Peptides against a protein of PDB entry 4Z5W. Designs and how they scored, part 39

Target 1, 305 residues: chain A of PDB entry 4Z5W
Amino acid sequence: IPDVFLELNKLWYFSAQSNLFNGEMPRSLSNSRSISLLSLRNNTLSGQIYLNCSAMTNLTSLDLASNSFSGSIPSNLPNCLRLKTINFAKIKFIAQIPESFKNFQSLTSLSFSNSSIQNISSALEILQHCQNLKTLVLTLNFQKEELPSVPSLQFKNLKVLIIASCQLRGTVPQWLSNSPSLQLLDLSWNQLSGTIPPWLGSLNSLFYLDLSNNTFIGEIPHSLTSLQSLVSKENAVEEPSPDFPFFKKKNTNAGGLQYNQPSSFPPMIDLSYNSLNGSIWPEFGDLRQLHVLNLKNNNLSGNIP

## One batch from the design tools (peptide; aimed at target 1 N87 F244 P245)

Design b2_p18_7 (made by RFdiffusion4)
Pose (drawn by RFdiffusion4):
Structure b2_p18_7 (pose): chain A 291 residues (1-233, 242-249, 256-305), chain P 18 residues (1-18)
Amino acid sequence: IPDVFLELNKLWYFSAQSNLFNGEMPRSLSNSRSISLLSLRNNTLSGQIYLNCSAMTNLTSLDLASNSFSGSIPSNLPNCLRLKTINFAKIKFIAQIPESFKNFQSLTSLSFSNSSIQNISSALEILQHCQNLKTLVLTLNFQKEELPSVPSLQFKNLKVLIIASCQLRGTVPQWLSNSPSLQLLDLSWNQLSGTIPPWLGSLNSLFYLDLSNNTFIGEIPHSLTSLQSLVSKPDFPFFKKGLQYNQPSSFPPMIDLSYNSLNGSIWPEFGDLRQLHVLNLKNNNLSGNIP
Amino acid sequence: FNISQHIEENPGMGIYTD
């Protein structure tokens, strides 16, 4: 990508995604005062990611995903004070999230999916301090680590939480109850154990729950039949393993408890869930009748 | 059915971004 961005001082939108571009991002792009939306994803771009946050005061959305970059996660990113969305998926950082991210107050959306992020314990202790974070994708990282149960964790405005295919040990942590506005929860394809917490039924905005492919035991909590959003009625897309979904509401309401060790019966009160599109209880130890 | 083995043999599943 040519180094001509000092000359293009009115450029607020640049999208070069899904091409064959390689090499580093030109430094002038890293200094662009006018750039707002930048999408370079799905190229062969490489090197240490450098962004001058004193210079890029209009940067609002950054998508460098699925590229050949290496080095660390830039620690100066919280200083890009208008940056609201970062898609850093499929960049092999082999690193932890910098502590400075506790100060990233403009951040509303973050994806480190399949990015070789280590230490989920430290990553979540940091990111809980980003007060405006509404969506978090940590899928395919933290391999075989433990999902922290530390009760001090609070993600208050969190709407979407996805940490799948990390083979995480531990249980569904109670501190998730500190995210009362949670819409979409995906903990699937992990090693999670214990029982399914009844408090999940207390989440009034939750419409999509994927607990599939874990080691969960015990009963289906009765509170799931009283889930409010299941009973009654911005750009950074998601892929489901790939089928594209543009926003969280693009996912039809779902309960997927499949591929666990759950026991007991199916509650008749599930009939109260009139807005439920998908119910997947396959590959469990469930017994009794079908209501 | 060995769930742990099934998970280890099938990486990359779930919701993700590109």

Design b2_p18_7_s1 (made by RFdiffusion4, then SolubleMPNN; from b2_p18_7, 9 letters changed)
Fold by OpenDDE base, seed 1:
Structure b2_p18_7_s1 (fold): chain B 305 residues (1-305), chain A 18 residues (1-18)
Amino acid sequence: as target 1 above (305 residues)
Amino acid sequence: MDIVKYNEENPGKGITTE
């Protein structure tokens, strides 16, 4: 990318995604006072990520996903006082979340999907201080770590939590009960064990639950049949979605389906590929907004209602 | 109950942003 952004003093939005850009991010871009939205996703950009937050006073959204950046996570990002959304997916950091992120009060949406992030306990302990954090994506990190169950963890404003494909051990963490605004939970493709906790059914805004491909045992909690968001069309006020897309593969050989907003996900309960037993509750019929109920590959018995 | 058997081959990743 040419180093010409000093001349572009009115540039508010720069999107150069899905190109063949290589080399380092130009210094003029890292010092742009005008840019609010920066997307360089899906390129071959390299070097260390550096942003001059003192200069980049208008920066609100940053998407650098799927690049060849190296080095540490930029610890100075909390100094970008208007920065709300960060997508660092598929950047191989091999790092922990910086301690400085405790001060990241502008942060609303963060993704480190497939970024070789380590120490989930430290990551969650840090990120709980981000009071405005609504979307957190940590898929394909923390390999074989234990999902912390520390009850003191609090994500009060969390709406979207995705921690899939980490091979995480542990149980469904009790601290999630402190997130009453949770709409989407994906903990699929882990090694989570124990029972599915009944308090999940008290999350009145939860319309998407994926606990598939774990080692859960016991019965399906009856409280899931009373998830209010799935019983009635509450007009969930579409809060501003993150400025980055979500992807879910439907087939191993297909490209991932793109979802521009969390609300674009079909209302779902996926408990497939576990060791759940007991019956399918007839009261799942009360979930009139539910599009997908996936209970396959369990030890369920009795009648299908 | 329309159990939509989404025979979705479970692709083994969950949701990503990549």
Scores: peptide ipSAE 0.473, ipTM 0.832, DockQ to the pose 0.321
OpenDDE base, seeds 2, 3, 4, 5: peptide ipSAE 0.467, 0.469, 0.469, 0.459; ipTM 0.825, 0.831, 0.827, 0.830; seed 5 fails the geometry check

Design b2_p18_7_s2 (made by RFdiffusion4, then SolubleMPNN; from b2_p18_7, 10 letters changed)
Fold by OpenDDE base, seed 4:
Structure b2_p18_7_s2 (fold): chain B 305 residues (1-305), chain A 18 residues (1-18)
Amino acid sequence: as target 1 above (305 residues)
Amino acid sequence: FDIIAYNEAHPGQGITTE
């Protein structure tokens, strides 16, 4: 990318995604006073990520995903006082979340999907201080770590939590009950154990639940048949979505389906590929907004209602 | 609701942003 952004003093949006750009991010871009939205996703950019937050006073969204950046996560990002959305997916950091992110009050949406992030305990302890955090994606990190169950963890404004494909151990953490605005939960493809907690059915905004491919045991909580967002449409607060897309593979050999917003996901309960037992509750029929109920590959018995 | 017994091969991973 050419180092010409000093002359582009009116540039508000720069999207150069899905190109063949290589080398480092140009210094004039890292010092741009005008840029609000910056997307360089899916290139071959390299070096360390550096942003001059004192200069980049208008920066609201940053997408650097799927690049060859290296080094640590930039600890100065909280100084970008308007920065709301960060996508750092598929950047091989091999790092922990910086302690400075405790002060990241502008942050609303964060993805580190497949970014070689380590220490989930520290990450969650830090990120809980981000009072405006609504979307958190941590898929394909923390390999074989334990999902913290510390009851003091609090993500009060969290709407989207995705921590899939981490081989995480532990149980569904009680601290998630402190997130009453949770709309989408994906904890699939872990090694989570124990029972599915009944308090999940109290999350009145939860329209998408993926607990598939774990080691859950016991019965399906009857409280899941009373998920208010799946009974009626009335409470779907359409909030501003992250400035980055979501992807879900349907097949290992298929390209991922792109979902531009979390609301584009079909209302779903996926409990497949566990060790759940007991019956399918007839009251799942009350979930009039539910599109997908996946209970396959469990130890369920009785009649299909 | 469609109990879609998706005979879909396991996606092998959850939701990503990549």
Scores: peptide ipSAE 0.421, ipTM 0.814, DockQ to the pose 0.310
OpenDDE base, seeds 1, 2, 3, 5: peptide ipSAE 0.414, 0.413, 0.419, 0.398; ipTM 0.811, 0.807, 0.815, 0.798; seeds 1, 2 fail the geometry check

Design b2_p18_7_s3 (made by RFdiffusion4, then SolubleMPNN; from b2_p18_7, 10 letters changed)
Fold by OpenDDE base, seed 3:
Structure b2_p18_7_s3 (fold): chain B 305 residues (1-305), chain A 18 residues (1-18)
Amino acid sequence: as target 1 above (305 residues)
Amino acid sequence: MDIVAYNEANPGQGITTE
């Protein structure tokens, strides 16, 4: 990318995703006073990520996903006082989340999907201080760590939580009950154990639940048949609008489906590939907004209602 | 609304942003 952004003093949006750009970010771009949205996703950019937050006073969205950046997570990003959305997916950091992110009050949406992030306990302890955090994606990190169940953890404004494919141990954490605005939960492809907690059915905004590919035991909580967002349409909850898309593979060989908004996901309960027992509750028929109920590959018995 | 048991193949991973 040429170093010409100094002359572009009216540049508000720069989108150069899915190209063949290599080398480092231009210094003039890292010092742009005018830029609000920066997307360089899916390139071959390299070096250390550096942004001059004192100069970049208009920066609101940053997408650097799927690049060859290296080194530490930029600890100065909380100084970008208008920065709301960050996508750092598929950047090999091999790092912990910086302690400075405790002060990241502008942050609304964060993804570190497949970014070699370590220490989930420290990550959640830091990120709980981000009072405006609505979307958190941590998929493909924290390999074989334990999902912390510390009751003091609080994500009051969290609407989307995705911590999939981490091989995490532990149970569904009680601190999630402190997130009454939760709409989408994906904890799939872990080694989570114990029972599915009944309090999940009290999350009135929860329309998408993926607990598939874990080691859960016991019965399906009857309270899941009373998820208010799946009973009635009347609860049009304001959704988080991150500037980055979500991806879900339909199968191992297919390209991922792109979902531009959380609302683009079909209303779903996926409990497949566990060790759940007991019956399928006939009251799942009351979930008139539910599109997908996946209970396959469990130890369920009795009649299919 | 027909509960279509989509016999969707196991995706091999959860939701990502990549």
Scores: peptide ipSAE 0.452, ipTM 0.825, DockQ to the pose 0.281
OpenDDE base, seeds 1, 2, 4, 5: peptide ipSAE 0.440, 0.443, 0.441, 0.442; ipTM 0.822, 0.817, 0.827, 0.822

Design b2_p18_7_s4 (made by RFdiffusion4, then SolubleMPNN; from b2_p18_7, 10 letters changed)
Fold by OpenDDE base, seed 3:
Structure b2_p18_7_s4 (fold): chain B 305 residues (1-305), chain A 18 residues (1-18)
Amino acid sequence: as target 1 above (305 residues)
Amino acid sequence: MDIIAYNEANPGQGITTE
């Protein structure tokens, strides 16, 4: 990318995604006073990520996903006082979340999907201080760590939590009950154990639940048949979605489906590939908004309702 | 609305942003 952004004093949006750009980020871009939205995803950019937050006073969205950046997570990002959305997916940091992120009050959406992030306990302890955090994606990190169950953890405004494919140990954490606005939960492809907690059915906004590919035991909580968002057409308030898309693979060999907004996911309960027992509740028929109920590969018995 | 038990093959991973 050429170092010409100093002359582009009216540049508000720069999208150069899915190109063949290599080398470092231009210094003029890292010092742009005008830029609000920056997307450089799916390139071959390298070096350390550096942004001059004192200059970049209009920066609201940053997508650097799928690049060859290296080194530490930029600890100065909380100084970008308008920065709301960050996508750092598929950047090999091999790092912990910086402690400075405790002060990241502008942050609304964060993804570190497949970014070699370590220490989930520290990450969640830090990120709980982000009072405006609505979307958190931590898939493909924290390999074989324990999902913390510390009751003091609180994500009051959290709407989307995705911590999939981490081989995490532990149980469904009680601190998630402190997130009454939770709409989408993906904890799939872990080693989570114990029972599915009944309080999940009290999350009235929860329309997408993926607990598949874990080691859950016991019965399906009857309270899941009363998930209010799946009983009634609540007008999903079109809340400001992240500026980055979500991807879900249908098959191991297929390209991922792209979902531009969390609301684009079909209403779903996936409990497949566990060790759940007991019956399928007939009251799942009351979930008039449910598109997908996946209970396959469990120890369920009785009649199919 | 018919609960289509989509016999969707195991995706091998959860949701990502990549």
Scores: peptide ipSAE 0.420, ipTM 0.811, DockQ to the pose 0.292
OpenDDE base, seeds 1, 2, 4, 5: peptide ipSAE 0.414, 0.412, 0.419, 0.406; ipTM 0.810, 0.808, 0.814, 0.805

Design b2_p18_8 (made by RFdiffusion4)
Pose (drawn by RFdiffusion4):
Structure b2_p18_8 (pose): chain A 291 residues (1-233, 242-249, 256-305), chain P 18 residues (1-18)
Amino acid sequence: IPDVFLELNKLWYFSAQSNLFNGEMPRSLSNSRSISLLSLRNNTLSGQIYLNCSAMTNLTSLDLASNSFSGSIPSNLPNCLRLKTINFAKIKFIAQIPESFKNFQSLTSLSFSNSSIQNISSALEILQHCQNLKTLVLTLNFQKEELPSVPSLQFKNLKVLIIASCQLRGTVPQWLSNSPSLQLLDLSWNQLSGTIPPWLGSLNSLFYLDLSNNTFIGEIPHSLTSLQSLVSKPDFPFFKKGLQYNQPSSFPPMIDLSYNSLNGSIWPEFGDLRQLHVLNLKNNNLSGNIP
Amino acid sequence: SPSGYITGDGAVSNLSLS
């Protein structure tokens, strides 16, 4: 990509995604005072990611995903004070999230999916301090690590939480109850154990719950039949493993408890869930009748 | 077959400017 961005001082939107571009991002792009939306995803771009946050005061959305970049996660990123959305998926950082991210108050959406992020314990202790974070994707990182149960963790405004296919040990942590506005929860494809916490049924905005492919035991909590959003009625898309979904509401309401060790019966009170589109209880130890 | 999982690496929409 040419280094001509000093000359293009009115450019607020640049999208070069899904091309064959390689090499580093030109430094002038890293200094652009006018750029707001930048999407370079799905190229062969490489090198240490550098962004001058004193210079890029209009930067609001950054998508460098699925590229050949290496080095660390830039620690100066919280200083890009208008930056609201970062898609850093499929960049092999082989690194932890910098502590400075606790100060990233403009951040509302973050994806480190399949990015070789280590130490979920430190990553979550840091990111809980980003008060405006509404969506977090940590899928395909933290391999075989433990999902922290430390009760001090609070993600208050969190709407979407996705940490799948990390083979995480531990249980569904109670501190997730500190995210009362949670819409979409995906903990699937992990090594999670214990029972399914009844408090999940207390999440009034939750419409999508994917606990599939874990080691969960015990009963289906009765509270799931009283889930409010299941009983009664921005750009950074998601893929499901790939089928694209543009926003969290693009996912039909679902309960997927499949591929666990769950026991007991199916509650008749599930009939109360009139807004439920998908119920997947396959590959469990469930017994009794079908209500 | 096992159930699926969600990732966050989708392509953004390109703007149609006048």

Design b2_p18_8_s1 (made by RFdiffusion4, then SolubleMPNN; from b2_p18_8, 9 letters changed)
Fold by OpenDDE base, seed 5:
Structure b2_p18_8_s1 (fold): chain B 305 residues (1-305), chain A 18 residues (1-18)
Amino acid sequence: as target 1 above (305 residues)
Amino acid sequence: SPPGFLTGEGLMKELVLS
């Protein structure tokens, strides 16, 4: 990428995704005063990620996903006072989340999917201080760690939480009950155990629940038949979606189906591939907005209602 | 096979070296 961005004093949006750009980010780009949205996703860019946040006062969205960047996660990103969305998916950091992210008040959407992030406890302890954080995607990190269940963790404004395919141990954490605005939860493809907690049915905005391919036991909580978002069509306030897409993958190596926004997901309860027992509640018939109910490959018994 | 999971992982363009 040429070092000409100082002359482009009116450049608001720069998208050069899915090209063959190599080398480092040009210094003039890292100092651009005009750029609001920067996407360099799916290139071969390398070196250390550096942004001059004192210069980049208009930066609101950063997508550097699927590049060959190395070194540390930039600890100065919280100084980019308007930066809302970060996509660092598939950048192999082999690192923990920086402590400075406790001060990242502008942050609304973060993805570190498959970025070799370590220490889930530290990550969640840091990110809970991001009061405006609505979307958090941490899939394919924290391999074989324990999902912390510390009740003091608080993600008050969290709407989308995806921590799939981490081989995480533990239970469904009670601190999720502190996220009453949660709309989408994916904890699938882990080693989570215990029972599915009844308080999960109190998340009135929850329209997409994936707990599939875990080791959950016991009965399906009857409270899931009372999920308000699935009973009635609430006028969901269309909040701005994150500036990065989601992908549904069948496995780690498969191509994914792309979804541009969380609202494009079908209303779903997936509890398949667990060790759940008991009956299917007839009151699942009250979930008039539900598109997908997947209960297959469990130990369920009785009549299908 | 188990159902799929969600991720933010983008597809890298394989450089089809022509």
Scores: peptide ipSAE 0.505, ipTM 0.816, DockQ to the pose 0.275
OpenDDE base, seeds 1, 2, 3, 4: peptide ipSAE 0.448, 0.488, 0.485, 0.455; ipTM 0.806, 0.811, 0.815, 0.827

Design b2_p18_8_s2 (made by RFdiffusion4, then SolubleMPNN; from b2_p18_8, 9 letters changed)
Fold by OpenDDE base, seed 1:
Structure b2_p18_8_s2 (fold): chain B 305 residues (1-305), chain A 18 residues (1-18)
Amino acid sequence: as target 1 above (305 residues)
Amino acid sequence: SPPGYLEGSGLIKELTLS
């Protein structure tokens, strides 16, 4: 990408997605005072990510996903005072989340999907301080780590949490009960164990639950038949979507289905590929908004209601 | 095979469900 952005003093939106751009990000772009939305996703850009946050005062959305950037996660990003959305998916950092992210009050949506992020305990401890954080995607990180269950963790405004395909150990963490606005939870493709906690059914906004492909045991919590968002349409709060899409993938190498917003996901409960036992509750029939109930490949018995 | 999982990779080359 040529270093010509100094002349573009009115540039508010720059999207150069899915091109063949290589080399480093132009310095003039990293110093742009006018740019609000920057997307360079799916290129071959390299080098260290550097943004002059003191200059980039209008930056609200940053999408650098699927590039060949190296080095550390930029610790100065919290100084970009208007920066709400960050997509760093598929950037191989091999790093921990910077401590400076505790101060990232503008942050609403963050994706580090498949970015070789390490230390989930530190990551969650840091990110809980982001008071405006609504969407957090951490899929394909933290390989074989333990999902922290520390009850003090608190994500008050969290709407979307995706931590799939990490081979995480542990249980469904109690601290998620502190996120009453949670709409979408994906903890699939881990090594999570124990029982599915009944308090999940108290998350009145939860319309998409994926706990599939874990090692959960015991009965399906009856409380899941009372998920208010799946009983009635009235509680579907359309919230601002993150400026990055989501993908449903069968594996890391397959193409995925793109979803541009969380509200485009079908209402779903997926508990498949676990070791759950007991019966299918007939009260699942009360979930009139439920589109997908996937209970396959468990140890369930009794009658199908 | 197990069902799919969600990621936030933002790759356009994947089928966009409109």
Scores: peptide ipSAE 0.348, ipTM 0.763, DockQ to the pose 0.385
OpenDDE base, seeds 2, 3, 4, 5: peptide ipSAE 0.020, 0.031, 0.302, 0.023; ipTM 0.611, 0.640, 0.750, 0.637; seeds 4, 5 fail the geometry check

Design b2_p18_8_s3 (made by RFdiffusion4, then SolubleMPNN; from b2_p18_8, 9 letters changed)
Fold by OpenDDE base, seed 1:
Structure b2_p18_8_s3 (fold): chain B 305 residues (1-305), chain A 18 residues (1-18)
Amino acid sequence: as target 1 above (305 residues)
Amino acid sequence: SPPGFITGEGLTKELVLK
């Protein structure tokens, strides 16, 4: 990318995604005062990620996903006082979340999918301080770590939590009950164990629940038949989508389906590929908004209602 | 095979669902 952005003093949106750009980010771009939206996703950009947050005062969205950047996660990003959305998916950091992210009050949406992020305990302890954090995507990180269950963890404004395909151990964490606005939860493709907690059914905004491909045991909580968002249409608060897409993949190497917003996901309960027992509750019939109920490959018995 | 999972990574050549 040429170093010409100093001349582009009115440039508000720069999208050069899905090209063949290589080399480093030009310094003039990293110092742009005008840019609000920067997307360089799906290129071959390299070097260290550096943004001059003191200059980039209008930066609201940053998408650098699927590039060949190296080095550390830039610890100065919280100094970009308007920066709301960060997509760092598929950047191989081999790092922990910077401690400075405790101060990242502008942050609303963060993706580190498949970014070789380590130490989930530290990551969640840090990110809980981001009071405006609504969307958190951490899929394909933290390999074989334990999902922390520390009750003090609090994500008050969390709407979308995706921590899939991490081979995480542990149980469904009680601290998620402190996220009453949670709409989408994907903890699939882990090694999570124990029972599915009944308090999940108290998450009145939860329309998408994926706990598939884990080691859950016991009965399906009856409280899941009373998920208010799946009973009535009235509670579908259309909220601002993050400025990055989501992808549903069948496996780590497969192509995905792109979803531009969380609301594009069908209302779903997926508990498949576990060791759940007992019956299918007839009261699942009350979930008039449910599009997908997937209970396959469990130890369920009795009648299909 | 197990069902799919959600991730923040993908290619632009994928089917876009609105």
Scores: peptide ipSAE 0.561, ipTM 0.851, DockQ to the pose 0.339
OpenDDE base, seeds 2, 3, 4, 5: peptide ipSAE 0.524, 0.020, 0.531, 0.553; ipTM 0.847, 0.607, 0.847, 0.848; seed 3 fails the geometry check

Design b2_p18_8_s4 (made by RFdiffusion4, then SolubleMPNN; from b2_p18_8, 8 letters changed)
Fold by OpenDDE base, seed 2:
Parts: structure tokens; C-alpha cells; sequence
Structure b2_p18_8_s4 (fold): chain B 305 residues (1-305), chain A 18 residues (1-18)
């Protein structure tokens, strides 16, 4: 990418995704006062990620996903006072979330999917201070770590939480009950154990629940038959979706199906591939908005309602 | 095989193999 962005003092949007760009990000781009939206996703860009946040006062969205960047996560990103969305998926950092992210008040959407992020406890402890954080995607990180269950963790405005395919140990964390606006939860493809907590059914906005491919035991909480978002068509508040897509993968090595926004996911409860027992509640029939109920490969018994 | 999971990484076909 040529280093010509100093001349482009009115450039608001720059998208150069899915090209053959290599080398480092241009210094003039890292100092652009005008750019609000920057997408360089799916290139072969390399070197250290650096943004001059003091100069980049209009930066609102950053997509650098699927590049060959190296080094540390830029600790100065919280100084980009208007930066809302960050996509760092498939950048191999081999790092922890910077402590400075406690001050990241502009942050609304963050993806570190498959970015070799370490220390989930520290990551969640830091990110809970992001008061405007609505979307958090941490899939394919934290391999074999324990999902913290510290009740003091608070993600008050969290709407989308995806921490799939991490081989995480532990239980469904109680601190998620402090996220009453949660709409989408994916904790699939972990080693989570214990029972599915009944308080999940109190998350009135939860329309997508994936707990599949874990080691959950016990009965399906009857409270899941009372998920309000699945009983009635709530007016899905068209909240601004993150500026990055989601992908549903069949496995770690498969291509995914692209979803441009969380609301594009079908209303779903997936509890498949666990060790759940007991009956299928007939009151699942009350979930008139439910598109997918997947209970396969469990120890369920009784009648199918 | 178990059903899939959600990730923020792009489609493998669209991802440049680095």
C-alpha cells in the first residue's frame, strides 16, 4: 500500500480488503486525521500494528483481520477516543489483552478470534471495564484454560458473547447473569461441565444459545422454555451491528457460513453433544420463534413432546 | 460430528493462506 494518505486529508473510508497487499501498513495511514473506517482485512500485511491515536481522531472502525501482523496488541488503542469496533481475528499475537484496555470506553465490538490470545481470566477482568462493550468474540483462544466464574465480573451491556472452541474448562459462569441484554451466547466446543444453570432462562433477550459439544450433565433447565425472545416476537431493536462479520464453522478446519450481523442467526437452542439426561420439556412448544432445537447426542429419555 | 461454532475469522476460501 503506497504511503500517500497525507494527501488524502478528506478520506473518511478506506477499504482494501481481500487484496494482495503485503509489507507494513503505511505510516501516513497510521497518522490519518480524516479516516473513520479502516479495513485491510484478508491481505498479507506484516510488521507491528501501530496507530497514532493522537492523530487518528476520527477512527471509529478498524479491521485488520487475517493478516500477517506480528508483535504485541497495540496498548495505545484506548487513546483512539472514537474507536468502537476492532477486528483482529486470525492475527497471531501470542499475547494477553493489554491492561490499558480497562480504559477503552469507546469500544463496542471486539474480535480476537483465533489470535493466540492467552489468559482468559485477565482478559475478562480487563474487558469488563469497557462499559460500552456489546460484542465480544474470543473463539479459538485460551486453549485448555479455565473459564472464570468470578461473580464480580460484569458485562452490563453485553449482547453477543462468543467464546467457542477454546477447550475451556469450568462451568457456565454466574457472572453472565449480570448481562441481562445478552442476545447471543456461544460457548460450544469447550470442556465445560456441571449443570446448565436455570438463570439462563431469565435472559429475556437471548435468542441464540449454543452450549453444544461440552460435558454438561443433569436435566435441561425448564426455565429455557420461558426465554421471552423465543416466546414472542420482540421488536429486535436494530442495534448497530459490529462492522465485522461472523462465521459459523462446522469444525476448526472447515470454511464457515458468513453472517453479517448477529440478528442473521436463526433463533436457536443447541445443547447437542453433551451428557444431559431427563425429559424434553413439552413447554418447548411455547417457543414459537425458535427455529432450531438441537438436543441430539445426549442421554435424554422419555417421550418426545 | 458436533454442530459448528461461531468465530470471527473469515471463510477459509476467502482467506489468503499466509
Amino acid sequence: as target 1 above (305 residues)
Amino acid sequence: SPPGFITGEGLMKDLKLS
Scores: peptide ipSAE 0.539, ipTM 0.840, DockQ to the pose 0.293
OpenDDE base, seeds 1, 3, 4, 5: peptide ipSAE 0.511, 0.530, 0.535, 0.448; ipTM 0.841, 0.835, 0.848, 0.803

